# Peptides against a protein of PDB entry 5JNO: the designs that were tried, part 74

Target 1, 112 residues: chain A of PDB entry 5JNO
Amino acid sequence: MVAKFQPPPEYQLTAAELKQIVDQSLSGGDLACRLLVQLFPELFSDVDFSRGCSACGFAAKRKLESLHLQLIRNYVEVYYPSVKDTAVWQAECLPQLNDFFSRFWAQREMED

## One batch from the design tools (peptide; made by RFdiffusion4, then SolubleMPNN)

Design b1_p22_3_s4 (from b1_p22_3, 15 letters changed)
Fold by OpenDDE base, seed 1:
Structure b1_p22_3_s4 (fold): chain B 112 residues (1-112), chain A 22 residues (1-22)
Amino acid sequence: as target 1 above (112 residues)
Amino acid sequence: PWTAEQIQAILEQIEALKQQQA
């Protein structure tokens, strides 16, 4: 008998929580960036969370991986169905996500 | 920390949310 898997609460958003973030967003691209921060705060920290996890086998890297982007995209699609089109996702959201993430770490390097 | 399987499970929940919003 296999127990039903439940995703980590940190990555789960209710309809109300998502709506709150949407109301704070100016565009689909802005929403994507806000979701990035809310869902994956570990990507913006110097804390090596992978060292503390002996069971998950995950290696922490400060990099936006395909699974991060896929999760964000699916949340964005709830209020911006047009991003289901890959061309729209690549034009409106991906550049802003990459720019936001890169600028964050570039700025941290300048401050240190 | 997360795995591919965990992310997939979350994506399925998101799909349910999309259907709820539609």
Scores: peptide ipSAE 0.078, ipTM 0.634, DockQ to the pose 0.034
Fold by OpenDDE base, seed 3:
Order: C-alpha cells, then structure tokens, then sequence
Structure b1_p22_3_s4 (fold): chain B 112 residues (1-112), chain A 22 residues (1-22)
C-alpha cells in the first residue's frame, strides 16, 4: 500500500485557522492578501522556505503564479462564495493581490 | 514545481473544508 500524499503543512489550513484569518479580514480582497502572506511567505523573502521540505521540493520565486492564485481563491470561496464567479474574482480579489505583491517588492527595491 | 498529485491533495483538503463550512 502506498501512503496518500499530504501537501506541505504550510499550505494546509484548518477550519479554525481559516476562520481566524477571516475574522481579521475586512473584505474578500483583504482576505486574499492575508492568505497570500500566510500560505506563501517564501514569496516575500530571499530565503527559500521550501528548502527544508523534502516532500514537495517547492522552489521559492518572486512571482505570483496561477497555482498560487487558485489555491488562495479556493480558500476565499469558503467564506465568499461569490468569488466562484470569475468576474467577481477579477474585480474584487485579483487586483488587490497583484497590487499588494508588486508594491511590496517595489518598495523593497526602492529602499536600496 | 508541484506535481499533479500534490495539487490534487491540496484541492481535496480545501474542498473538505468547504463542505464542513456548508
């Protein structure tokens, strides 16, 4: 028998953990940004946080990929079902995610 | 960098959370 694969713990949220993040959020877009930071801290650091994960081998890159966005969206849908509609996702969450991520690194580069 | 199996595992767990929330 082959054991079922388990994703890395840093990408798994319990209902309680998700609720805590939701309670701290002001909107679906805000929730999305908070999830981005919580789920993928490696995107905000020069350190490869996945270096110690022998199971996944994920490499940290300073790029928001479709998979990152999809995973975030799936969590957001738990409390904001309206984001299942692509138009709502693109209007309420996606711009905030992109702006937050781009501004973060833009500001870091200006500090040099 | 993620395999199909890894992605599927994550999505299944998220779906389980959705069902618990409903």
Amino acid sequence: as target 1 above (112 residues)
Amino acid sequence: PWTAEQIQAILEQIEALKQQQA
Scores: peptide ipSAE 0.034, ipTM 0.577, DockQ to the pose 0.032
Fold by OpenDDE base, seed 4:
Structure b1_p22_3_s4 (fold): chain B 112 residues (1-112), chain A 22 residues (1-22)
Amino acid sequence: as target 1 above (112 residues)
Amino acid sequence: PWTAEQIQAILEQIEALKQQQA
């Protein structure tokens, strides 16, 4: 009998934590970016978080994958139901997420 | 990295949050 795998608490948001992030957000796109930082800090680190992971076998890359975006979108939907519409998600959130992420690493490369 | 099991757990949590905010 194998116990159900639970994500680390660091990747979970309580209702209070989510509300706090929402209160700090100016828009759905801004909320998405803040959630990106809170949920996936490993994407902004030089540390290889998959180095010691023998269970998943997945090498974490500094890339916004579909899985990351889906999780963020689900949180955003709580306060911005309009993002359930793919057109709204692609117009309001995805560009901001991609720009935010790309600018972060572009700045890191410039500073090296 | 996120496993399928981790994703499912988070999605379930999000669903619970949606119900609380409704």
Scores: peptide ipSAE 0.054, ipTM 0.605, DockQ to the pose 0.034
Fold by OpenDDE base, seed 5:
Structure b1_p22_3_s4 (fold): chain B 112 residues (1-112), chain A 22 residues (1-22)
Amino acid sequence: as target 1 above (112 residues)
Amino acid sequence: PWTAEQIQAILEQIEALKQQQA
């Protein structure tokens, strides 16, 4: 029988791995930022983003997309169920994610 | 980087993790 599909290990956290990240986090917003780095390190790479994904045809971009945010939110909900409320997610997590990501690339541009 | 199949698999794993939390 065909085995159940498993996502790439880079996007799949175990309970122990998630707990470790949570233990390092000071808040839901902080957890979201740490998850961003752990799940999607490619968004922080200097690799040529003009080269699209050969496997899925999606052009990689140095920006947060809805799918990135949705996956992060689902992990955050494990320890912070309040983010199920869209208002809480938009107030506590989204601003921190956007600020963190923007600051990272702003700093990198200054170092070039 | 994410096919529909990959996304579904990830979401199922996340749901399993939620159910395992005490």
Scores: peptide ipSAE 0.045, ipTM 0.594, DockQ to the pose 0.032

Design b1_p22_4_s1 (from b1_p22_4, 13 letters changed)
Fold by OpenDDE base, seed 3:
Structure b1_p22_4_s1 (fold): chain B 112 residues (1-112), chain A 22 residues (1-22)
Amino acid sequence: as target 1 above (112 residues)
Amino acid sequence: SWTDEQIQQIFEQVEQLRQQWA
């Protein structure tokens, strides 16, 4: 059997931190999108923004990887247990995440 | 590595976009 997924330490949210995001969320899909922004702000950084960061010099790929999605799902299911069902996750959250992320970069690329 | 202000700016921009197409 495979052990239950555990988030990497650098992406571990406290109950209070997660609650704040949940309180601002309207649905599981909305929560997923807010978690995407809060957990992985580097995925929304362009070259100008990255240059402004003097602490890391990291440039993230413009791609949602399995780890990102799994982390988000892990937190969403705390308040929306139905997303433990893969069919629900794929119907309610994944499309919103992908659309949200794609539209962000589509807009930014048009501005460049 | 991100300041709170930087994160908030990104969130505000992204949220504005999301609301336009929600």
Scores: peptide ipSAE 0.043, ipTM 0.656, DockQ to the pose 0.107; fails the geometry check
Fold by OpenDDE base, seed 5:
Structure b1_p22_4_s1 (fold): chain B 112 residues (1-112), chain A 22 residues (1-22)
Amino acid sequence: as target 1 above (112 residues)
Amino acid sequence: SWTDEQIQQIFEQVEQLRQQWA
């Protein structure tokens, strides 16, 4: 038997939770953006999550890492199997994710 | 950990922003 993908516990969505997000989504790319917000709210905040942990030295990064993208893709594939094709993922989802994320921070920079 | 209220607040704000630029 082939092992199934299992996201880290902190990023585990139930079937019901995922369905709710899917029902709100207009496309695979839109779903990807919604998942980005839901799974990684820390990427949209200036809050230091290491406040209570001086030992970890965590610093919030305004960057989409490969692991973030892979986790999102695994959920998107459940309802949009076409993104299993890397070309489709790169054409339909990645540009929307990057644009969405960059625009968010561009706006925040103007507000400061 | 993020509270449900914090997550919802961020989602609403980000969603509004995304729709403006769609």
Scores: peptide ipSAE 0.041, ipTM 0.656, DockQ to the pose 0.108
Fold by OpenDDE base, seed 1:
Structure b1_p22_4_s1 (fold): chain B 112 residues (1-112), chain A 22 residues (1-22)
Amino acid sequence: as target 1 above (112 residues)
Amino acid sequence: SWTDEQIQQIFEQVEQLRQQWA
């Protein structure tokens, strides 16, 4: 039996916090991108996390993982229930997230 | 999709919100 997905405590947003993000959002896709930045600011950082732990060999990758996407979708569904449909999620939100994330790093690459 | 300028505006807005929660 697979339990319903619940975000880890460090990624738990209050209703007020979520409402603030929603108030600035123009669409489900826009909301998804704003949630990406709010929940996972480390994905937009140039910090080399491997320096923090040479023993474990941990290295962060600039990649949107399934866990990131599931967490975002969980909150988007609160205000846009239609994204419960996987087809809608894949058509409206995933392309926006991927485009937003890739374009951010593409722009940063030009600044280097 | 958003222009590069629109993306930067989003990041700035989000950062401002984050500062409010710090």
Scores: peptide ipSAE 0.064, ipTM 0.686, DockQ to the pose 0.816
Fold by OpenDDE base, seed 4:
Structure b1_p22_4_s1 (fold): chain B 112 residues (1-112), chain A 22 residues (1-22)
Amino acid sequence: as target 1 above (112 residues)
Amino acid sequence: SWTDEQIQQIFEQVEQLRQQWA
């Protein structure tokens, strides 16, 4: 049996915070993208926003890793339980996440 | 750590882009 995924404390959302994002979302896929931005803003910038933190060893990466996706999925399923099904997750959320992320960076590369 | 304003700036930028693709 696979243990329930628990988000790291730095990515813990309260029910109110999550609901706020949900209220702004049009669908499960849209919610996933909004969560991506809210939870992992570092993935959308090369600037070290945490440079003022002496204890921070963070380095931004332009890649959606399994941990990111699992965290997002864990929150999405709260309001869209169907994404617990991998087939639904892969059909409704993953394509939107990947497309959104790739298009963001594609545009940024053109602007530089 | 990141400030709330920094996060909001990123979200605003990304949201604007996402709306263009919707």
Scores: peptide ipSAE 0.040, ipTM 0.652, DockQ to the pose 0.107

Design b1_p22_4_s2 (from b1_p22_4, 14 letters changed)
Fold by OpenDDE base, seed 3:
Structure b1_p22_4_s2 (fold): chain B 112 residues (1-112), chain A 22 residues (1-22)
Amino acid sequence: as target 1 above (112 residues)
Amino acid sequence: SLTDEQIEAILASVRELQAQWA
């Protein structure tokens, strides 16, 4: 099941920020990872997300859910139309997202 | 290449999708 969440408005991207992220991206997979960080910073924090936000009250787990991935794909498809093909999305973007996310938390666990 | 207006439309669409799961 996909967990319900609503990121605080301060986490939302402006048009200028999105354009900047795209300009800095080298590929669809690279863009996807950059969007992951910008759209869902709570997935990279040990801070109690619900404690600081009355609007969402969501406790994020250390996993990427279908809703997260779909939201990221919505942006990536605009600039890299090839990812509209599910096979391309699964070959080019999903592995990079999973590797990036897994490596992040693996590093944090080793440093604790 | 997208205009600022097009990007704003995309952002609005994403926010609406997020709101469905709030």
Scores: peptide ipSAE 0.075, ipTM 0.672, DockQ to the pose 0.035
Fold by OpenDDE base, seed 4:
Structure b1_p22_4_s2 (fold): chain B 112 residues (1-112), chain A 22 residues (1-22)
Amino acid sequence: as target 1 above (112 residues)
Amino acid sequence: SLTDEQIEAILASVRELQAQWA
């Protein structure tokens, strides 16, 4: 048996915190986006962690990684159990997350 | 997809969080 995914301690939400976000949400996709903002504010920051590195040349990428998505999905499932179905997750939540995240950075690019 | 109102509400939350970083 494989253990259920457990979020890192820094990304754990209490029941009260999650309920607050849910109360502000209109749908599963909306909830997913709100969780994205609340759990990973660093993804919306202009900070480039690799800019000061003269040796590695690594550039941080602004993308939603599997860990981000899995963590969000785990919380969404609490109130929208249907997203346990991968097809539902891919139809109802993933497009919302990707669109929102892309639109955010597209707007920032236009402003700069 | 998300409505414009939903997007603006979420963006407002982002701005609030960013303000807290200052």
Scores: peptide ipSAE 0.256, ipTM 0.823, DockQ to the pose 0.296
Fold by OpenDDE base, seed 1:
Structure b1_p22_4_s2 (fold): chain B 112 residues (1-112), chain A 22 residues (1-22)
Amino acid sequence: as target 1 above (112 residues)
Amino acid sequence: SLTDEQIEAILASVRELQAQWA
């Protein structure tokens, strides 16, 4: 059996914090992207944390991983229960997240 | 899908957060 998913403490939002983000959102996809920015600001940083570190083996990567997506989905479900359906999540939220994240880095490359 | 206005609003939020870190 699989253990219940629990957000890591550093990614635990209070009801008030989540409500504030929801109030700024116009859709489930919009909410998902805003959660991406608020929960994982490190994914939008120009700093390469792996530079100069030969001992830790850490590599800064600009990609959305399953854990990021699962955490976002858990918060989106609070106000958009329909995303509990995988088909809805894949149609309404995942494309928005991937498109937004890709466009962010594409714009940064154009500005350099 | 998200409109261009929605995307720009979120991007503006990212820039504001980064400005706070500087």
Scores: peptide ipSAE 0.270, ipTM 0.832, DockQ to the pose 0.284
Fold by OpenDDE base, seed 2:
Structure b1_p22_4_s2 (fold): chain B 112 residues (1-112), chain A 22 residues (1-22)
Amino acid sequence: as target 1 above (112 residues)
Amino acid sequence: SLTDEQIEAILASVRELQAQWA
């Protein structure tokens, strides 16, 4: 048996917090994008952390990693059980997440 | 796919979060 995925403590949402996000969402894909913003605000920061810490060599990453996606999916499936199906997740949520994230940074690039 | 309106709504949320960091 595969253990149920549990989000790390730093990414835990209360029922009230999740409900609020769901109430603002119009679809599973929309919910996924809203969760992306709420769970990982650091991915939308233009702060270059590399300048702040030369010793650690930390580089700000603008990537959606597997962990990010899994965490989002874990919450989306609470209200959209159909995304438990990988095909549905790949058709309804992943394209929306990638498009939204790309458009965000593309827009910021145009403003600079 | 997300509509432009949906995307703008989410982007507004991002801006609000960023304002909290300032």
Scores: peptide ipSAE 0.269, ipTM 0.828, DockQ to the pose 0.314

Design b1_p22_4_s3 (from b1_p22_4, 15 letters changed)
Fold by OpenDDE base, seed 2:
Structure b1_p22_4_s3 (fold): chain B 112 residues (1-112), chain A 22 residues (1-22)
Amino acid sequence: as target 1 above (112 residues)
Amino acid sequence: AWTDEQIEQILATVRELQQQWA
């Protein structure tokens, strides 16, 4: 089962922001990575999210969960319908998401 | 090209999905 995840509305995209991100994207995989940063900035922070948002009680974790991926996919598949195919999602988007996220934290570990 | 209305519908769908899994 997927754990409960509900980020504050302040970190959700507006229509204008989503359009801007899409316009800046070169592919479905690129769009996915950009959405990851914009939708879930807490995944890229050393500070616990719960400290900044007592209302939601969310504690930030340094991992990509099924809910994160599904929410991103819902945005991507509208502009890139081929991503509705699981094989395409797993070949084009998931590897890019995982690589981007892993590289970020690997770099942070080296800087520490 | 996507209209503002289309983008708003996308956002609504994603939020609904989030609520279902919350």
Scores: peptide ipSAE 0.037, ipTM 0.578, DockQ to the pose 0.035
Fold by OpenDDE base, seed 1:
Structure b1_p22_4_s3 (fold): chain B 112 residues (1-112), chain A 22 residues (1-22)
Amino acid sequence: as target 1 above (112 residues)
Amino acid sequence: AWTDEQIEQILATVRELQQQWA
């Protein structure tokens, strides 16, 4: 049995912060994409984060990992409880997250 | 830290992409 998932402190949103993002969202998938941007701005940066921390050896990755997706899903569920169903999550949110993330970097690649 | 302008630019991109999918 795995302990109940709780977001790390650095990724906790207040009710007011979440409400603002929801108010700007048109759908569950749109909300998911907006949460991606707000929670993980480092995924949209060209900055080499390893340069700032030689001690930890951290390097930024352009990858949506399981923890990122789980955190986003937890917040989406607050206003769209249907995404508790994995089939709904996979149909409504995951494709939009993947498409947005991929298209963002594709656009940046063309502009550079 | 990200500037407000940077966040707004990304959010604008999100909106544009969503409109293309709709």
Scores: peptide ipSAE 0.027, ipTM 0.633, DockQ to the pose 0.060
Fold by OpenDDE base, seed 4:
Structure b1_p22_4_s3 (fold): chain B 112 residues (1-112), chain A 22 residues (1-22)
Amino acid sequence: as target 1 above (112 residues)
Amino acid sequence: AWTDEQIEQILATVRELQQQWA
């Protein structure tokens, strides 16, 4: 038996919250992008985490990590079971997530 | 590829949802 991944408490959505996001979504890829912004607003923020410690060399990172993607996929597959197939996830959701995230920051870099 | 309009729509929608749940 493969254990179901349980998200950390801060990333847990209620059934009502998830349903509301789904109702606004046009597709699995669209749902994934909406979940990305909803679950991880810090990835779209200019907050500098190094501000609190100039000596430690810590810097804020703007990358989609495996944990982010796994959390999103867990919610998407509830309403789009086809993404349980890795090939479908990589074809339908990952490209949209990467494009959305990359284009967002590309725009911000031009505006800053 | 996502258009600028699509990105703005998603961000606006999510902001609205967050405000409703706050």
Scores: peptide ipSAE 0.055, ipTM 0.667, DockQ to the pose 0.839
Fold by OpenDDE base, seed 3:
Structure b1_p22_4_s3 (fold): chain B 112 residues (1-112), chain A 22 residues (1-22)
Amino acid sequence: as target 1 above (112 residues)
Amino acid sequence: AWTDEQIEQILATVRELQQQWA
């Protein structure tokens, strides 16, 4: 069997942290990107987080998967109900997430 | 503006989803 990557539980947001992120967000797309960084910091690091994760057992990949997007959307939908519409999610949030993530690693690749 | 109750509900849902996909 192939194991699925899971973010380490110690990186989960507290209630206070989540409220702070919402207060700092300017839009649904902005909130989505901030949540990406805070919920899944391992996607932006070369460090192996497998030891700290009680469920995954293997290193993080530089890839946004369905689980990551689903968890982020769960937060965004509560504050921005319009994102419940898939068309709005795909127009306002998903492009922002993909652009932010791809640009981050593109910049890192140029520095290597 | 989110209430403490709303935030706790969201966090609980996220944790449950992570467990289902583990």
Scores: peptide ipSAE 0.031, ipTM 0.570, DockQ to the pose 0.035

Design b1_p22_4_s4 (from b1_p22_4, 12 letters changed)
Fold by OpenDDE base, seed 5:
Structure b1_p22_4_s4 (fold): chain B 112 residues (1-112), chain A 22 residues (1-22)
Amino acid sequence: as target 1 above (112 residues)
Amino acid sequence: SLTDEQIQEILEKVKELQEQWA
């Protein structure tokens, strides 16, 4: 489902950041992955908040949610209009995002 | 490489898309 929540300023790229990411990107899928890292560094953090608070029961969540994916898609869609087609998004960007994210944590688990 | 103006256009378009979330 598409999130109705508008992203806070923390999830908005500056002109300089956007320019750098676009210049480095080789494809829509590549752009999506770079946006993922830039916009949501918290998803790649090894900080375990649950260990510090037994009372709150909070556990750090390291998962791609609809909000993350929709925000990334908005940026990619503007630069790659073909991604407006859901079939293209699901074929070109989503698999690369999921693979990149899963591989990152799989590798980190082996190193830790 | 994109010009500064092109980058601003992209940012504005993204903002418009974000407004559709509300």
Scores: peptide ipSAE 0.573, ipTM 0.916, DockQ to the pose 0.035
Fold by OpenDDE base, seed 4:
Structure b1_p22_4_s4 (fold): chain B 112 residues (1-112), chain A 22 residues (1-22)
Amino acid sequence: as target 1 above (112 residues)
Amino acid sequence: SLTDEQIQEILEKVKELQEQWA
C-alpha cells in the first residue's frame, strides 16, 4: 500500500494567483517558469538550510527536484494539454525551467 | 484573459491530479 500524498497548502495556488500567472504567461514554458517562482520562492533565497545540522554533514542543495517539476507540470498541463505528452514537456518546458533556474544562480555567483 | 469560472475549473482539475499522488 502506497501512502497518500498531497502537496502542502503553500504549494497550492489561489484563484487570484493562478489568474495573474496565466494572464502574464506567453507560452507553456513561460508559464512553467512563472509557476516555479510563485510556488517555490525558497529555491531562490539565500537562506542556508545546512545550518541546522553540522554533525550530519547535510548541505542544502538548490536543485529542481521531481516534486517541484511534478507540481509545475500539473498546472501547466491543465492549461496546455499538449504538455501531457512527455515529449512536449521535455522539449518545451523542462529546458526553459532548467535554463531559467541555472541562469539565476549563475548570475548570483557572478554578482557575489 | 480567463473567466473566473475557467480559473476555478483549472484549479479543480489540478486538485484532481494532486489527489492521484501516492
Scores: peptide ipSAE 0.576, ipTM 0.917, DockQ to the pose 0.035
Fold by OpenDDE base, seed 2:
Structure b1_p22_4_s4 (fold): chain B 112 residues (1-112), chain A 22 residues (1-22)
Amino acid sequence: as target 1 above (112 residues)
Amino acid sequence: SLTDEQIQEILEKVKELQEQWA
């Protein structure tokens, strides 16, 4: 049997946080981007996470992974049921998420 | 804007979806 996976508690929004994000959102794609920032601030940090573990040689990657995207989609599809359709998710939300994330780091590189 | 009850319903639904992860 495969054990059911539960996301870390750190990635769970409070009622107040969810209400604030939803009230600010203009679309499913916009909501997705706001969730990205709220849930995963570590992806937008300059902190070197490898500094804490020299023994394992781990280097933190600033990358949107399937886990991040799935968690965001679960929140979005409850409020925007149309996102349950994969075609809608891929056309409306995924491009905005990827563009937002890549644009963020591209801008940071230009500031160096 | 959503009511507190509506927000709780959303959170519960999200929780149910998360429990379906394999």
Scores: peptide ipSAE 0.575, ipTM 0.917, DockQ to the pose 0.035
Fold by OpenDDE base, seed 3:
Structure b1_p22_4_s4 (fold): chain B 112 residues (1-112), chain A 22 residues (1-22)
Amino acid sequence: as target 1 above (112 residues)
Amino acid sequence: SLTDEQIQEILEKVKELQEQWA
């Protein structure tokens, strides 16, 4: 479930950022991964990061949670309407998001 | 490639979705 949350301005892409991401994206899954990096850089950092929003109730800084996924899906489904179908989201976008995120931290763990 | 107008339309739709969370 997604807790009620007032999205901070950091979770809003500018027109230039959105255009760049879309132009670079090759698929809905690829777009989702690029949005993940752009919207939530704190998930890829060892530095403690606060955006001034405590209402979302995140449990872990290095974990993809429902709020992250829902915000990404909001962008993806506007550009790729087929992703509004949960089956399509789970088959095309969600696995790529999880794999990308897991591989990132797995690589960092190997370097320690 | 998207026009500036198309980009703005996408941004507005996303903004409306996010506002529903508050």
Scores: peptide ipSAE 0.569, ipTM 0.912, DockQ to the pose 0.036

Design b1_p22_5_s1 (from b1_p22_5, 11 letters changed)
Fold by OpenDDE base, seed 4:
Structure b1_p22_5_s1 (fold): chain B 112 residues (1-112), chain A 22 residues (1-22)
Amino acid sequence: as target 1 above (112 residues)
Amino acid sequence: SSQAEIDRLLEELKEGKQYIKP
């Protein structure tokens, strides 16, 4: 038996908080992107985590990890149960998330 | 700013979209 996915406390949204985001959203893909911004603002930070630690060899990667995606999907499913179907998730939400995130950093890289 | 860019992208994402009921 595998335990149900449970987000860390800092990523646990109340029903009211989630509803507020949903009220601003027009689709599951839209909701997913808004959740990305609200849950993981650090992914949009200009902070270079490797800058302060040259000795450890750590390089921060601007990447949507499986944990990020799973957490977002769990919340999207509350209001858009159809994304429980992986095909729907991959067609409606993942492309929106990837495009949104890529466009953000592409623009930032052009400015730097 | 980064926040301004996020807001712009969110608005562009929303533009042209129709509300899809759950």
Scores: peptide ipSAE 0.504, ipTM 0.849, DockQ to the pose 0.132
Fold by OpenDDE base, seed 1:
Structure b1_p22_5_s1 (fold): chain B 112 residues (1-112), chain A 22 residues (1-22)
Amino acid sequence: as target 1 above (112 residues)
Amino acid sequence: SSQAEIDRLLEELKEGKQYIKP
């Protein structure tokens, strides 16, 4: 059996924090996008920041990785248990996450 | 700004949806 996924300490939300985000959400897909913003602000960092720090070697990646998606899914399923079904996750949440993230960077690239 | 764009996109996301219960 696959081990239970545990979020890293820096991405651990309390019940109250999660509830606050849920109260702002109208659906599982909406909740997923709000969790993306709250948990991973580094994914929305400007390109100039990623190029400007040679000392720390930081390079921003405009990519949603498996770990990001799994963490978001785990929080979404607390209030939307149906997303435990992969078909539901792929129909209700994953497309909205991808669209939201893509729209953000598409707009930023047009303005820069 | 980056934050303003995020807020706009979140609002558009919410406006395009109606409440869906679990």
Scores: peptide ipSAE 0.503, ipTM 0.850, DockQ to the pose 0.131
Fold by OpenDDE base, seed 5:
Structure b1_p22_5_s1 (fold): chain B 112 residues (1-112), chain A 22 residues (1-22)
Amino acid sequence: as target 1 above (112 residues)
Amino acid sequence: SSQAEIDRLLEELKEGKQYIKP
């Protein structure tokens, strides 16, 4: 039996918290974006996180890593089980996440 | 602010979508 994936404590959501986000969402892709904001607010920060780490440059903070995507997908599948299918995840959620994240930073860069 | 921009983008995302049941 495959071990159950457990998110780190800082990325834990209660059923009530997740439901609240779901209630604000119209689709799995929408939910994914809202989860991105909720779980990883640091990805939207203007703070330079490269300080003290040569490996985690500023550019790295403007990319969605596999761990981010995995955590989001795990929560999305609670209400949208179809995203367990990788093809569905890649068609419905992943493009929304990437577009949302890219639009955010593109707009922020234009304002600076 | 960054939060204001997030909120705007989330609303735009929501407005452009139709509700899809699980």
Scores: peptide ipSAE 0.504, ipTM 0.850, DockQ to the pose 0.131
Fold by OpenDDE base, seed 3:
Structure b1_p22_5_s1 (fold): chain B 112 residues (1-112), chain A 22 residues (1-22)
Amino acid sequence: as target 1 above (112 residues)
Amino acid sequence: SSQAEIDRLLEELKEGKQYIKP
């Protein structure tokens, strides 16, 4: 048995907040990317701990880690239950997340 | 800015896409 995944308080969303993001999304992959932005703004910041996070003591790296992906998937599953299937998650969400994140930093690096 | 870039990418993400029901 695996313990229930529980994110730090800074990464919690209320039902209303989640619904607002869902209403802006056209697909599970779209929702996943929007959740990435909303939940983990530190991954898009040039300044570490710009939000003043006190829940975690570790600086975020410029990569999507298992904990990030697991949290996003948990929220996506609420409105897109099909992503409970790993094959669907890997086909519909993961590529979108990786592409979105990669495009962001690729552009930022070119501007340096 | 980073926020402007995020907004651009999110817009591009929506472009060409159609609503997919849950």
Scores: peptide ipSAE 0.498, ipTM 0.846, DockQ to the pose 0.130

